# Peptides against a protein of PDB entry 5A53: the designs that were tried, part 240

Target 1, 230 residues: chain A of PDB entry 5A53
Amino acid sequence: LVENVKQALFIPGQSCNKNLHDIMVDLSALKKPDMKRFNRKNDIHPFEDMSPLEFFSEKNDCSLMVLMTSSKKRKNNMTFIRTFGYKIYDMIELMVADNFKLLSDFKKLTFTVGLKPMFTFQGAAFDTHPVYKQIKSLFLDFFRGESTDLQDVAGLQHVISMTIQGDFQDGEPLPNVLFRVYKLKSYKSDQGGKRLPRIELVEIGPRLDFKIGRIHTPSPDMVTEAHKKP

## One batch from the design tools (peptide; made by RFdiffusion4, then SolubleMPNN)

Design b2_p30_8_s4 (from b2_p30_8, 17 letters changed)
Fold by OpenDDE base, seed 2:
Structure b2_p30_8_s4 (fold): chain B 230 residues (1-230), chain A 30 residues (1-30)
Amino acid sequence: as target 1 above (230 residues)
Amino acid sequence: RVEFYVFEAELFPADLSKKNTGRIYDLKAR
């Protein structure tokens, strides 16, 4: 089953500012060509009413959405939404810290649109803690792209690195997730007669530190349905 | 060694603990 590539819709909320817009542009560039952006602000409050998002999901055929909002309480907030059958599956607020870097802050490198990212996750909690498991699932799903026979290593251009910023105990505030994007550079190295490729990672941006906000988790029934292969 | 995952197509991998959702490539970080 060739699963259709999930399309992402980036939605500026009513409180979307220049910084969020710039972040939106840069992050969405990584999702090209499977991305749509609204040019108009939309007054959406997903944790109050999810219906507008379900409507947009269906009308735009996008199972991934990102809502850009900012307030005093939730500055630079990117709400990531996934839908299943155009119904809300899960949501998570990820607030971008002020130390963000845009693509323009890095050395301009040639980027090929549509290539699959590799992922690396740093932090045991990505496999054990429910919230970080959701984040891991979300980003893997978000940037999955086309199902390719992974035999074509040449189709791998960049690495998305996600790191949990420090250790934490139960009941403590959840550490930020450090989002980094690197371009893979492969060099031919003759080391001892074995052509081992030397791989270098060059940060290309954006650089985002995500503070975790509110989450919405799917019902057990929806989880079961979403795991059924069509 | 940095392990990189290339995500293989699974619908909503909510339980990443049960399924190896990607091929692990060992990249030698120098």
Scores: peptide ipSAE 0.020, ipTM 0.475, DockQ to the pose 0.155
Fold by OpenDDE base, seed 4:
Structure b2_p30_8_s4 (fold): chain B 230 residues (1-230), chain A 30 residues (1-30)
Amino acid sequence: as target 1 above (230 residues)
Amino acid sequence: RVEFYVFEAELFPADLSKKNTGRIYDLKAR
């Protein structure tokens, strides 16, 4: 069964500001055409009541949601939500640090909409620590796109890089996750041997450093149900 | 040598970290 491409819904919260709006626009551009954005602010507090998000998931047929909020305690907060059967599966708050860069801060390059990204993950904790495993799972799920049996290398356009900012021990605050986006440029190699194209990565944005906030994890029962092949 | 993960098939999130890593391409980052 070819599952349909997961649709993302970007929701400005009541406290959404200009910076978050701009970040939302730029990040959502990477999810085109499988993205919807609300033009109106919505007063949603997902860690207090999840029911409005479940309603929006069902109404818009979106299993991915991003809520944009900002407060003194949680500045530039992007709450990433996933649903299963239009019920909340997991949530994570990722707060964008002030050093963010928008697409406009980089050289404009030709970008084809709808191509699948490649991913790189830097940091052992992406495979071992439950929070970073959730982040890895989330972003892979978010940008997966269409299922294809044959991947044409020629169709590879961009790389999303996620890096854990430094080492940490148990009980220490979780390091930020550095989100970077690069365009792949292929050049003919002049060396007459094995014509491996020379590949260069050019940062295209956005550039986001994510501080980890609150997390909601699925129940073991929901995990089991989600693993059942339809 | 940078390993790039390309998506294979759509799987539910819980196993994406293990199963949804498609073909690995070795790219030379400059």
Scores: peptide ipSAE 0.023, ipTM 0.463, DockQ to the pose 0.156; fails the geometry check
Fold by OpenDDE base, seed 3:
Structure b2_p30_8_s4 (fold): chain B 230 residues (1-230), chain A 30 residues (1-30)
Amino acid sequence: as target 1 above (230 residues)
Amino acid sequence: RVEFYVFEAELFPADLSKKNTGRIYDLKAR
């Protein structure tokens, strides 16, 4: 059973500001056409009450949600939520550092809507540490798009790079995740008889450094149910 | 080596990714 393309709902929280709105617009552009967004602010506190998000998930038929909030403690906070059967599966707060860059900060390049990104993950913790494993899973799921048996390599235009900012030990604060978006430029390289196409990556934005906040993990029962093949 | 991943799983959540086995391009970030 091919699952339908997951739709994302972007929700401005009550404390959503202009910067967060701009970040939301730029990030959501990568999810087009499978993206909805609310135009008005909603007072939602997902770590206190998840019911409003479950309601919005069902009402909008969106299994992905991003709540945009900002406070002194959690500035530029993007709460990423996934639902299964319109029930909360997992949540993670990713706070955007002040050094962010918008699409307008980069040279405008032609972009085709609806193409799947390639992903690159830098940092062993993406495969071993529960939090970074969740982040990896989340972003891959978020940008999965249409399931195709054959990877149309020709349909790949951009790379999302996610890097853990440095090494860390147990008990240390979790390093930020550096989110970068690059467009692929292919050049014919005729050097040395090996016609290996040279690909250059040009950063197109947005540029986001994510500080990890609060996390909600699914119950073991929900994990089992979500992984059941019909 | 920059490892590229493409999500191929049909199940929620996207815990399964396949390494892009396509032509390994030397990607240079500008």
Scores: peptide ipSAE 0.023, ipTM 0.454, DockQ to the pose 0.121
Fold by OpenDDE base, seed 5:
Structure b2_p30_8_s4 (fold): chain B 230 residues (1-230), chain A 30 residues (1-30)
Amino acid sequence: as target 1 above (230 residues)
Amino acid sequence: RVEFYVFEAELFPADLSKKNTGRIYDLKAR
């Protein structure tokens, strides 16, 4: 069963500003060709009413959505939404810190559109903490592309790195997730007989530090149904 | 479970690239 590549829909909210628009453009470029963007602002409040997002998911055949909003309390907020059967599966607010960098802030390198990224996750909480597990699942799902066996390692072009910013204890605010994108250069390094490739990584952007906001978790029934489809 | 292949790797910082925009890492594929 060849699963169709998940399409992403980027939606500017009513409070979308220039910075968020620029971030949206740069992040969505990594999802090409499997990306759509709305040109008009939409007044959507997903934590109050999810029905408009479900409608857009179905109408556009997009199981991934990103809503761009900004307020004093939730500045540069990217709400990532996943749907299953065009119903909301999960949502997470990821607020971009003011220290962000756009693609234009980095040296322009040759980039092939449509290649799958490699992923790296730094922080044990990505495997143990429910919020960071959701973030890991989200980004892997977001950039999955076609289910192909990577027979050609030579086609690997870039790495998305996600790092939890520091340690945290129970009851403390959740550390930011540092999102970085690198183009790789692979060198054969003979490190101790195990061919661990030495990689030179050149940052290409965007550079985003995500502050975690509100979360909607799927119902147990939706989890079960989403996992039943082979 | 929707089985999808994403190349996951662990990056270990090695030396900072002489270029301000680059880093050298040891890569372990998963």
Scores: peptide ipSAE 0.023, ipTM 0.498, DockQ to the pose 0.027; fails the geometry check

